# Peptides against a protein of PDB entry 5HB3, part 49

Target 1, 150 residues: chain A of PDB entry 5HB3
Amino acid sequence: RQMQDRCMSEYNQRIRNAPEGSIDPFRMACYKIIGRCDLSNRSLDGLQTDVNDWIWLQFNLARETDRSLELAGESYGLAELQASIREIGLKHFPKTAAEDTNGSFGMFFYLQILAGMFEQAIAYLYPFSYVDAVHFAIALTYYGLLRPVD

## One batch from the design tools (peptide; aimed at target 1 N41 R42 K91)

Design b1_p30_4_s2 (made by RFdiffusion4, then SolubleMPNN; from b1_p30_4, 23 letters changed)
Fold by OpenDDE base, seed 2:
Structure b1_p30_4_s2 (fold): chain B 150 residues (1-150), chain A 30 residues (1-30)
Amino acid sequence: as target 1 above (150 residues)
Amino acid sequence: SAEKKEKREKEHELLGKLYKEQQERLRKLA
């Protein structure tokens, strides 16, 4: 908590007093990730990132803590992340094999798996690759991550 | 709130851009 308070103080001071563009983007990233500063901004400005970096950030910022313990006025947990991934899927990823021109279905499958959306991930993968969906379903069931349909 | 919705939409747009950029990078490397 002491470290977080210090990070928040430094973050606020820099935002208010530093000239625009003078703050090191990596330092700002540290304040966000370690200090949990400005959690409403879910991106790392000034850094070149990819989808893997994005999802990594989302998981690091997501916490199952009481709102009273968070320095930020709002909490962001796994449920909110899963909801975001679901919404992203509806907007930006193919729903059928016919719509998939770039093989993007694999990325959405990957995101769902990372977020623990196993049943939905398998259901999504099935129309694109039956064989792969079955293999993943077997594996997930073996590890107790997929609930068998009775 | 309207503000939360706007922030989420911006995040979704960002992810879409990141994905497109990744695909373009992969095409250049192939």
Scores: peptide ipSAE 0.238, ipTM 0.769, DockQ to the pose 0.726
OpenDDE base, seeds 1, 3, 4, 5: peptide ipSAE 0.088, 0.035, 0.202, 0.086; ipTM 0.646, 0.517, 0.730, 0.650; seed 5 fails the geometry check

Design b1_p30_4_s3 (made by RFdiffusion4, then SolubleMPNN; from b1_p30_4, 24 letters changed)
Fold by OpenDDE base, seed 5:
Structure b1_p30_4_s3 (fold): chain B 150 residues (1-150), chain A 30 residues (1-30)
Amino acid sequence: as target 1 above (150 residues)
Amino acid sequence: SEELRRQREREHEELAKLYEESLEKKKKEE
């Protein structure tokens, strides 16, 4: 806790006092990831990131916060990440093979798998590729990751 | 809260942008 408080203090001080553009974005990222500073801002400014970086960041920031911190509105756990991915999928990814002009279904499938949304991922993949969906379902079942639908 | 919703929306937009950029990069490599 003391370390976190120190990190927050340093983070805030740097944000306020550092000349614009002088802040090392990697250092700021460290404060965010390790120090959990300013978790309301989930972007890494000044860094070139891709989808893999984004999802990695989200997972790292998504910690099981103590219930006491949930009351403060700063709790972002796996459930919230999963909800976010779901919402993103609904808005930005094809729902059917007919809508998939760019082959983007695979990325959304990938994101769901990473987020542990296995059942939803398989269900999503099924209309795009039956064979692949079955293979993944078998594999996930083998590893005990897929729960049978009641 | 409305603010939380807005934050999520921004995150979604960011991810969408990153995805689009990734697709563009893949197209250039092909």
Scores: peptide ipSAE 0.103, ipTM 0.642, DockQ to the pose 0.715
OpenDDE base, seeds 1, 2, 3, 4: peptide ipSAE 0.101, 0.100, 0.102, 0.038; ipTM 0.640, 0.636, 0.642, 0.540; seed 1 fails the geometry check

Design b1_p30_4_s4 (made by RFdiffusion4, then SolubleMPNN; from b1_p30_4, 23 letters changed)
Fold by OpenDDE base, seed 5:
Structure b1_p30_4_s4 (fold): chain B 150 residues (1-150), chain A 30 residues (1-30)
Amino acid sequence: as target 1 above (150 residues)
Amino acid sequence: SAEKAALREREHELLAKLYKEQQEKLKKLE
């Protein structure tokens, strides 16, 4: 808690007092990841990142911390991440096989699985690949992760 | 709330851009 408070204080001071672009982007990344500063901005400005880096960042920021202990007043947990993934899917990923020009359905399926959205992931995959959807459904059921709809 | 919504939209656009770049890299390796 003390370390987080210090990071937040330093972050706020630097954002307010430092000239734009003068702050080391790696230091800013540390404040965001370790200090959980400015969680509303989930991008790492000034760093070259790829899709894997983005995924890693989202899941690391989504901590199930007791809301009472988060000094930043911003609660960002798994539920908020799941909501973000749903929004991304609606805007940027194909809804049907006919809309899939680049085979991007696999990435959205992957994101849903990582976020624990198993039922939604299987339902999404089914129209793209029936065989794969069935195989994943069997596997998820075996591990007790898929709830059968009665 | 409007600022937060705009920020989220920017993040989603960034993901789409990054994915496109990854696909382009994979095509060059093929």
Scores: peptide ipSAE 0.265, ipTM 0.789, DockQ to the pose 0.759
OpenDDE base, seeds 1, 2, 3, 4: peptide ipSAE 0.136, 0.147, 0.258, 0.159; ipTM 0.691, 0.701, 0.785, 0.712

Design b1_p30_5 (made by RFdiffusion4)
Pose (drawn by RFdiffusion4):
Structure b1_p30_5 (pose): chain A 150 residues (1-150), chain P 30 residues (1-30)
Amino acid sequence: as target 1 above (150 residues)
Amino acid sequence: DLVDDFLDKVLEHIEENKDEYYEMLKNEGK
């Protein structure tokens, strides 16, 4: 309780609203991670990072809490992470084979699998490669990670 | 084995095009 309050306030006063270009980029990153500061802007600004660093951060900042009472601020768990993956799908990735030329649909399938969006990930992949979708579904069904129809 | 081979291809494609994906996704956390 104490450390979360001190860390959150310290980040807002002495880092976010501090002179720009003065605070080490990695230090700001360490505070965002350790204190989960500013869950509204989950980016690694000022660092030479790639898409995998961005993905990692989304999961790194995610935490699951019992759905019974409030959290300090807004919650960020698997549910919110999945909602984010969904909008990235509509905005940046195709749904039909005609919309894809480079083989990028695999990235969105990979993202949906990471987020546990198993039903949606298989349904998304089938139009691009029914063979791989069929077998990935077999792998998931074997461990019980695919909700079947009654 | 088919699933592993598919994932290897996906991962290889992501590594080859990671900067393009980063440009697409970097502002989606803001």

Design b1_p30_5_s1 (made by RFdiffusion4, then SolubleMPNN; from b1_p30_5, 14 letters changed)
Fold by OpenDDE base, seed 4:
Structure b1_p30_5_s1 (fold): chain B 150 residues (1-150), chain A 30 residues (1-30)
Amino acid sequence: as target 1 above (150 residues)
Amino acid sequence: DLVKKFMEKVLKHLKEHQQEFYELLKDSGK
């Protein structure tokens, strides 16, 4: 907690006082990840990142911190991450097979699975690949991750 | 095995379209 407060203080100070581009992007990344500073901006400016880094960052920022201990006015946990993924899906991913031009449905399915959105993931996959959706549903049910629809 | 095969396909596709997906996701987070 003390470290987080310090990180937040330093982050704010540097953002306000440092010339643009003078801040070490890696240090800023550390402040964001450890200090949970400015969680509304989940991008790492000035760093060359890839999709794996993006995924990693989203999940690391979505820490299950006790909301009671989060000094940050905005909590970003799994629920918020899931909401973000839903929004991303609605905006950027195909809803039907006819809209799928590059096979991106699999990526969205993958993101949903990673975020623990199992029911939604299966429901989403079903119109794209019936067989795969059924197999995943069976597997998830076997592991107790999918709740049977009553 | 079928689930594994499907995941392998997804991961392969992700690898092949990594940059495209990154750009898509990066823009979504803003």
Scores: peptide ipSAE 0.281, ipTM 0.828, DockQ to the pose 0.684
OpenDDE base, seeds 1, 2, 3, 5: peptide ipSAE 0.258, 0.241, 0.269, 0.277; ipTM 0.810, 0.803, 0.817, 0.823

Design b1_p30_5_s2 (made by RFdiffusion4, then SolubleMPNN; from b1_p30_5, 14 letters changed)
Fold by OpenDDE base, seed 5:
Structure b1_p30_5_s2 (fold): chain B 150 residues (1-150), chain A 30 residues (1-30)
Amino acid sequence: as target 1 above (150 residues)
Amino acid sequence: SRVEEFLEKVKKHLEEHKEEFYELLKDAGK
């Protein structure tokens, strides 16, 4: 808690006085991950990272705690992450096999699975690969992860 | 299993296109 408060304090001081983008990227990462600062921007510009690092960051920034108990000045939970993934899907990923030019549907399917969006993931996969969607549905049901359709 | 085979294909595709996906997701995360 004290470390988080220190990060927030330092961030607030620096952001007021420093030109935009002038803060050291590694320091910014600390402010974001530890201090929960500026969660509206969930990227780390200026760092050499890859897709795995991006995924790691998104899920670590997402808090699975009750919002009423959130101690951070800004909150970002699983619901917000899932909403973000939905928006990403709408903007950047194919809706049908006809729209898929590079097989990117698998990436969106993977993101949905990671975020626990199992029903939506299966529904999304179905038009791309019927057989795979059915097999995943059976497997997820077996492990109690797939909810009945309303 | 069929599920495992599919996951391996997805993983392979992700690895082959990791830079492209990173750029796409980085922009989306802002």
Scores: peptide ipSAE 0.224, ipTM 0.806, DockQ to the pose 0.799
OpenDDE base, seeds 1, 2, 3, 4: peptide ipSAE 0.172, 0.177, 0.213, 0.201; ipTM 0.769, 0.770, 0.795, 0.789

Design b1_p30_5_s3 (made by RFdiffusion4, then SolubleMPNN; from b1_p30_5, 13 letters changed)
Fold by OpenDDE base, seed 4:
Structure b1_p30_5_s3 (fold): chain B 150 residues (1-150), chain A 30 residues (1-30)
Amino acid sequence: as target 1 above (150 residues)
Amino acid sequence: SHVDEFLEKVRAHLEKNKEYFYELLKDEGK
């Protein structure tokens, strides 16, 4: 798209001509979301956001496009997002109920569900709440979202 | 439904701890 190309062009120009960190954070957000610029850094420094905004940003940056048709300088799709969520899980979220001090397992479950990682989400939830895991498994199966795990 | 109830519990927990989760995750995109 012409708009995307323009954003990329403007970003490249500004990054060359502006001191580091001097670009308006909201403008930077536009360059990232629209222009797909510098997606290796998905945090928006200088912006005060909340967890909902963070989640929103991650999913908006995770563009589901045909990679063969991707014209952006950088590619960040669902697969990359899922990989990031896996890493986040390994780093920040409990693996067992004994490790869960804040009830944070639900957040990681939620992130996995949002990212379409249904099988992994159910498998993760089971040791924390087998009843909930079973109910979700049934529901996801009903909607054709869960595949049988061999 | 049970699923809806669970989701509501998750939502409530997220809302209660939203600042904590933001601080936890904010640097992961770097």
Scores: peptide ipSAE 0.190, ipTM 0.784, DockQ to the pose 0.833
OpenDDE base, seeds 1, 2, 3, 5: peptide ipSAE 0.147, 0.182, 0.027, 0.048; ipTM 0.751, 0.776, 0.580, 0.622

Design b1_p30_5_s4 (made by RFdiffusion4, then SolubleMPNN; from b1_p30_5, 15 letters changed)
Fold by OpenDDE base, seed 4:
Structure b1_p30_5_s4 (fold): chain B 150 residues (1-150), chain A 30 residues (1-30)
Amino acid sequence: as target 1 above (150 residues)
Amino acid sequence: SHVEEFMAKVQAHLEENKQYFYDLLKDEGK
């Protein structure tokens, strides 16, 4: 909590006193992750990263927070992340096998699984790969992560 | 297991196309 408060305080000070875009991207990342500052922008301008870093960032910014304890911080949790992934899916990933030209359906499936969107992930995968979807459904059911279909 | 193998394939595909996916996704979240 003390670290979060400090980050938030520093962020507010820097925003007031620093020219636009002059804050070091790494520091900005710290303000976002620790201080929960300006989570409306979950991209880090000025940093050259890769998809793994991007994924890591999205999930680390999505924290389950007690709003009663984090009154000063922005709220961005699992629900918001899942909503974002849904939107990403609609925008960037194939809806049918006919639309899939590069096998990217697996990536979206992966994102959904990471976000705990198990039912949606299986439903999405099914038309692309029936066999894989069934195997995942069985496995997830075994671990109690998927409700059996009646 | 089949599930593990499939996930490995997905991850391998991701790694092979990591630049493409980054370019695809990097502007999301803004």
Scores: peptide ipSAE 0.448, ipTM 0.908, DockQ to the pose 0.826
OpenDDE base, seeds 1, 2, 3, 5: peptide ipSAE 0.436, 0.441, 0.443, 0.443; ipTM 0.903, 0.905, 0.906, 0.906

Design b1_p30_6 (made by RFdiffusion4)
Pose (drawn by RFdiffusion4):
Structure b1_p30_6 (pose): chain A 150 residues (1-150), chain P 30 residues (1-30)
Amino acid sequence: as target 1 above (150 residues)
Amino acid sequence: SANEPTAAQVAQMKAASATTMLSKVADLLS
């Protein structure tokens, strides 16, 4: 309780609202991770990072809590992470084979799998490659990670 | 928008090979 309060306040007063270009970029990153500061802006600004670093951070900052009482601030768990993956799908990725030329649909399928969006990930992949969708569904069904119809 | 990938990262995502991505998923499922 103490450390979360001290760390959150310290980050707001003496880092976010501090002179720009003065604070080490990695230090700000360390605070965002350790203290989960500013879950509203889950980016790695000031660092030479790629899409995998961004993806990692989304999961790294995610935490699951019993759905019984409040958290300090806004919650960020798998549910909120999935909601974020969904909008990225509509905005940046195609839904039909006609919209895809480079083979990028595979990235969104990969993102949905990471977020545990198994039903949606298989349904998304089938139009691009039914063969791979059929077999990935078999792999998931074997371990019990695919909700079938009654 | 603050929690979305940067424009450069989106370009990388759109340039990702499907074969590579599907192989990564197969590895995860194995």

Design b1_p30_6_s1 (made by RFdiffusion4, then SolubleMPNN; from b1_p30_6, 18 letters changed)
Fold by OpenDDE base, seed 5:
Structure b1_p30_6_s1 (fold): chain B 150 residues (1-150), chain A 30 residues (1-30)
Amino acid sequence: as target 1 above (150 residues)
Amino acid sequence: SANDPSEEQIQEMLNTKAEEALKRVRELLS
């Protein structure tokens, strides 16, 4: 928390006094990750990142806590992340088995699982791979993450 | 949106084979 507070303080000072783009990208990343500063802009300008980096960043910034308990002035929660995942799915991933050409459905399933969208994930996977959907449904049910059929 | 994955990242996602992605899920649940 102390580190976070320091980051926020420094961020505010630098943003106020520094010209746009003058802050080191890595330092900016630290302000975002540690200080949770400017969470409305979660892209790391000036840094090249892969998908894993993106995923890591999104989920680290998306706190599963009540917004009222957020230490930072800005909040970015699981709900926002889930919405983002939904949008990504709608824009880029196959919606039906007929649309699937290269098996990219698996990645979207993965993203949904990461985001805790378990019911939706299983429902999504089912038409692509019945066997896998059933398998994961059983597993998720075992962990109490999916409601069993009454 | 500026917060969306880059085009390159999206392509990487789309190029990920189902087997690999599902393996990742299995690892999460293990």
Scores: peptide ipSAE 0.479, ipTM 0.925, DockQ to the pose 0.846
OpenDDE base, seeds 1, 2, 3, 4: peptide ipSAE 0.478, 0.479, 0.479, 0.478; ipTM 0.924, 0.925, 0.925, 0.925

Design b1_p30_6_s2 (made by RFdiffusion4, then SolubleMPNN; from b1_p30_6, 15 letters changed)
Fold by OpenDDE base, seed 2:
Structure b1_p30_6_s2 (fold): chain B 150 residues (1-150), chain A 30 residues (1-30)
Amino acid sequence: as target 1 above (150 residues)
Amino acid sequence: SANDPTEAQIQEMLNTKAEEALAKVKELLS
């Protein structure tokens, strides 16, 4: 906590005093990842990132820093991420098996699972791969993450 | 939005094969 507070202080000072874009991107990344600073912006400008990096950043940083909110299960960051994933799905991923040309449905399923959108994920996967959907449904049910199907 | 994936990242997502993505899910649930 003490380290985090110091990090926040330094971060704020640098952000306020440094010209825009003058902060080393790597340093900025350190402030975000280690110091948990300015988590509303999970982009790492100036660094080349791939999909895995994006995924990692979103899910590691998209959580509340307020302990009270975390304990209450109120994660605004997660809600925002879920909304973002929904939008990404609507814009870019196939809606039906007939629209699937590259098998990209799997990635969207993966994103939904990571975001805790379990029921939606299974429902989405079902028309693309029945066998896989059933498999994952069973697994999720086992872990108490999916309600049993009547 | 600043948190949105780049176009390049989107393309990479779309180019990811189902088998690979599903394998990642299996790993999570293992």
Scores: peptide ipSAE 0.451, ipTM 0.916, DockQ to the pose 0.782
OpenDDE base, seeds 1, 3, 4, 5: peptide ipSAE 0.441, 0.444, 0.450, 0.448; ipTM 0.914, 0.914, 0.916, 0.916

Design b1_p30_6_s3 (made by RFdiffusion4, then SolubleMPNN; from b1_p30_6, 18 letters changed)
Fold by OpenDDE base, seed 2:
Structure b1_p30_6_s3 (fold): chain B 150 residues (1-150), chain A 30 residues (1-30)
Amino acid sequence: as target 1 above (150 residues)
Amino acid sequence: SLNEPSEKQIQEMLNTKADEMLAKVREMLA
């Protein structure tokens, strides 16, 4: 907590008053990850990151807890993350099997599962791989994460 | 938006094979 407080303090004192873009990217990363500062921007500009880094960052910064119950100064909820994933899907991933050339549907399915979008994930996967979709639907139902169909 | 993956990251996502991702999900649900 002391570390978080220090990050918040430094952010408020230095970062807010500093020219935009003048902050060391690594320092900014620390402020975001540890101090949860300025979570409106989660891109970590200036750092060379891969897709795994992006996934890690998004889900690490996300908090399901209500803003009012969180000790962090900034909040980024699961709902917002889910919305982001949905938008990414609409923008970049195949909507039909005919559009799939490289099997990228798996990644979007993965992201949806991570984000707790289970019903949507199964529905999305079905036209690409009905066998896998059924398999995962059964598993998710077993864990109480998917409601059985009437 | 500021929170969208970079172009590089998007390309990496699109180049990731389904079998790899499905395997990860299987591991999560094991």
Scores: peptide ipSAE 0.489, ipTM 0.927, DockQ to the pose 0.876
OpenDDE base, seeds 1, 3, 4, 5: peptide ipSAE 0.472, 0.473, 0.483, 0.468; ipTM 0.923, 0.923, 0.926, 0.920

Design b1_p30_6_s4 (made by RFdiffusion4, then SolubleMPNN; from b1_p30_6, 15 letters changed)
Fold by OpenDDE base, seed 4:
Structure b1_p30_6_s4 (fold): chain B 150 residues (1-150), chain A 30 residues (1-30)
Amino acid sequence: as target 1 above (150 residues)
Amino acid sequence: SANDPSEEQIQQMLNADAEEMLKKVEELLK
């Protein structure tokens, strides 16, 4: 992609010639989203972002295909995202219903679904809400995203 | 890591309403 190459060139030039933190945050965001530049840092420093922004960014930067079109080291795929979500879950979200105080299980379930972690998502939701877990299991099965229960 | 949600974002995640999130999933699966 010529545009990507151009973005990379501009980005590299900027980071080489500009002091740390001097790049306009909006421009940085453009380099990351369009040019896939410096995907090792997806924090978008300098921009006020909320959780929705974070979610949006993570999932939009994820690439499932065309790895060959991306520069080495600038790849960020579904697998990496799934790993990230898993780690976030382990660190911050309740593991059992007994640990749930704020109902945050829903968010983690949502993240897992977005990340295509369907089996894990259902398994996770089950102890928190049996009815919902069954409901979504049926739906996911209908769409061929979950193996039917034997 | 640098790519992890900020502390504020984590708190927002933890404070998210379960029913709302489940509704969002429902909408995704329609």
Scores: peptide ipSAE 0.503, ipTM 0.930, DockQ to the pose 0.866
OpenDDE base, seeds 1, 2, 3, 5: peptide ipSAE 0.492, 0.501, 0.500, 0.497; ipTM 0.928, 0.930, 0.929, 0.929

Design b1_p30_7 (made by RFdiffusion4)
Pose (drawn by RFdiffusion4):
Structure b1_p30_7 (pose): chain A 150 residues (1-150), chain P 30 residues (1-30)
Amino acid sequence: as target 1 above (150 residues)
Amino acid sequence: ASIERDADNFGTLWEKSEEEHSAFFKDLFS
């Protein structure tokens, strides 16, 4: 309780609202991670990072809590992470084979798998490659990670 | 607002990484 309050306040007063270009980029990153500061802007600004670093941060900051009482601020768990993966799908990725030329649909399928969006990930992949979708579904069903129809 | 910002951040990084990741997934799903 104490550390979260001190760390959150310290970050707002003496880092976010501090002179720009003065605070080490990695230090700001360390505070965002350790204290989960500013869950509204989950980015690694000022660092040479790629898409995998961004993806990692989304999960790294995610935490699951019992659905019984409040958290300090807004919650960020698997549910919110999935909602974010969905919008990225509509905005940046195709749904039909005609919209895809480079083979990028695989990245969105990969993202949905990471987020545990198994039903949606298989349904998304089938139009691009029914063979791979069929077998990935078999792999998931074997371990019990695919909700079937009654 | 945070979800849209995530989408914008992802898109910016995705433009730099798309060729490499797309080639990998194209070969995998061929």

Design b1_p30_7_s1 (made by RFdiffusion4, then SolubleMPNN; from b1_p30_7, 16 letters changed)
Fold by OpenDDE base, seed 5:
Structure b1_p30_7_s1 (fold): chain B 150 residues (1-150), chain A 30 residues (1-30)
Amino acid sequence: as target 1 above (150 residues)
Amino acid sequence: SSIERDTEVFGKLYEKDKEKLSAEYRKKFA
């Protein structure tokens, strides 16, 4: 909490007093991650990142806690992340096996699983790999993450 | 919107990594 408050204070001071783009990208990343500052912009401008870095960032920024408990000026939760993942799927991943040219469906399945979108993940995987979808469904059910279909 | 920005950022990153990622995930399902 103390560190977060300090980061937030420093961030606010720097945004007010520093020219745009003058803040060190790593420092900005710290303000975002620790201070949860400016969560509307979840990009790390000025840093070379990959998809794994992006995934890591999103999950670190997404708090499962109730918005009411966040001391940060902005809240970013799992629901917002799930919404982003959904839109990412619609835009960047194949919707059907016929559209899959590169086997990229696995990445989207993985994103959905990470985001706790288990039912959607299984439903998505099913047309690409029936066997895998069934195996994952069994596993998720075993761990209580997938509700049995009545 | 924030979601649109996320989607755009992911898209740019994914386009760079898609070949590597695709190969890795294909191996998981082979």
Scores: peptide ipSAE 0.443, ipTM 0.845, DockQ to the pose 0.772
OpenDDE base, seeds 1, 2, 3, 4: peptide ipSAE 0.431, 0.439, 0.432, 0.439; ipTM 0.840, 0.841, 0.843, 0.839

Design b1_p30_7_s2 (made by RFdiffusion4, then SolubleMPNN; from b1_p30_7, 14 letters changed)
Fold by OpenDDE base, seed 5:
Structure b1_p30_7_s2 (fold): chain B 150 residues (1-150), chain A 30 residues (1-30)
Amino acid sequence: as target 1 above (150 residues)
Amino acid sequence: SSIEKDTEVFGKLYEKDKEKLSAKYKALFS
């Protein structure tokens, strides 16, 4: 908590006193990750990042806890991440097997699983791979992550 | 919106590695 408060304080001072883009990208990353500063911009500008880095960042910034329990001035919860992943799916991934040209459905399935969107992930995978969807459904049910429909 | 920005950022990053990523995940389900 003390470290986070310090990061937020330093961030606020620097943003007020420094020209835009003058903050070291690594320092900016620290302010975001540790201090949870400027969570409206969940990118690491000035750093060479890839999709894996982006995924890592989103999940580290997201909290499973209620926003009311967050000590940070800015909140970014799992629900918001799930909403982002949903929109990413709609824009960047195939919706049907007929639209799948490169087998990219697997990555979107993976993103949904990471975000705890188990029911949606299985439903999404089903038209692409029935067998895999059933196997994952059984496994997720076994671990109590997928609730059987009554 | 924040979601729109996330989607755009992801898209730009994904397009750079799309072939590699697609191949990786395709192999997991083949």
Scores: peptide ipSAE 0.491, ipTM 0.915, DockQ to the pose 0.815
OpenDDE base, seeds 1, 2, 3, 4: peptide ipSAE 0.477, 0.490, 0.484, 0.490; ipTM 0.912, 0.915, 0.914, 0.914

Design b1_p30_7_s3 (made by RFdiffusion4, then SolubleMPNN; from b1_p30_7, 13 letters changed)
Fold by OpenDDE base, seed 5:
Structure b1_p30_7_s3 (fold): chain B 150 residues (1-150), chain A 30 residues (1-30)
Amino acid sequence: as target 1 above (150 residues)
Amino acid sequence: SSIERDTEVFGKLLEKDKEKLSAYYKKLFS
């Protein structure tokens, strides 16, 4: 908490006093991660990142806590992340097996699983790989993450 | 919107890593 408060204070001071883009990208990342500053913009501008870095960042920033308990001025939770992943899926991933050219469906399946979108993930995977979908469904059910189909 | 920004950022990253990622996940589901 003390570190977070310090980060927020420094962030606010620097944003007010520094020209746009003058803040070190790594420092900005620290302000976002530790201080939860400006969570509406979750990009790490000025840093070389990949999809895995993005995933890590989103899950690091996403808090499952009640928004009312967040000390940060902005809240970012799992629900918002799930919404983003949904939109990402609609825009960047195949919707049907017929649209799949590169096997990228697996990546979207993975994103959905990470985000706890288990039912949607299984439903999505099913037309691409029936066997895998069934296996994952069984596993998720075993761990109590998927409701058994009556 | 924040979601739109996320989608755009992810899209750019995905395009950069598309070949590697597609190959990896194709292997997982082969």
Scores: peptide ipSAE 0.436, ipTM 0.869, DockQ to the pose 0.824
OpenDDE base, seeds 1, 2, 3, 4: peptide ipSAE 0.425, 0.430, 0.432, 0.431; ipTM 0.862, 0.863, 0.872, 0.866

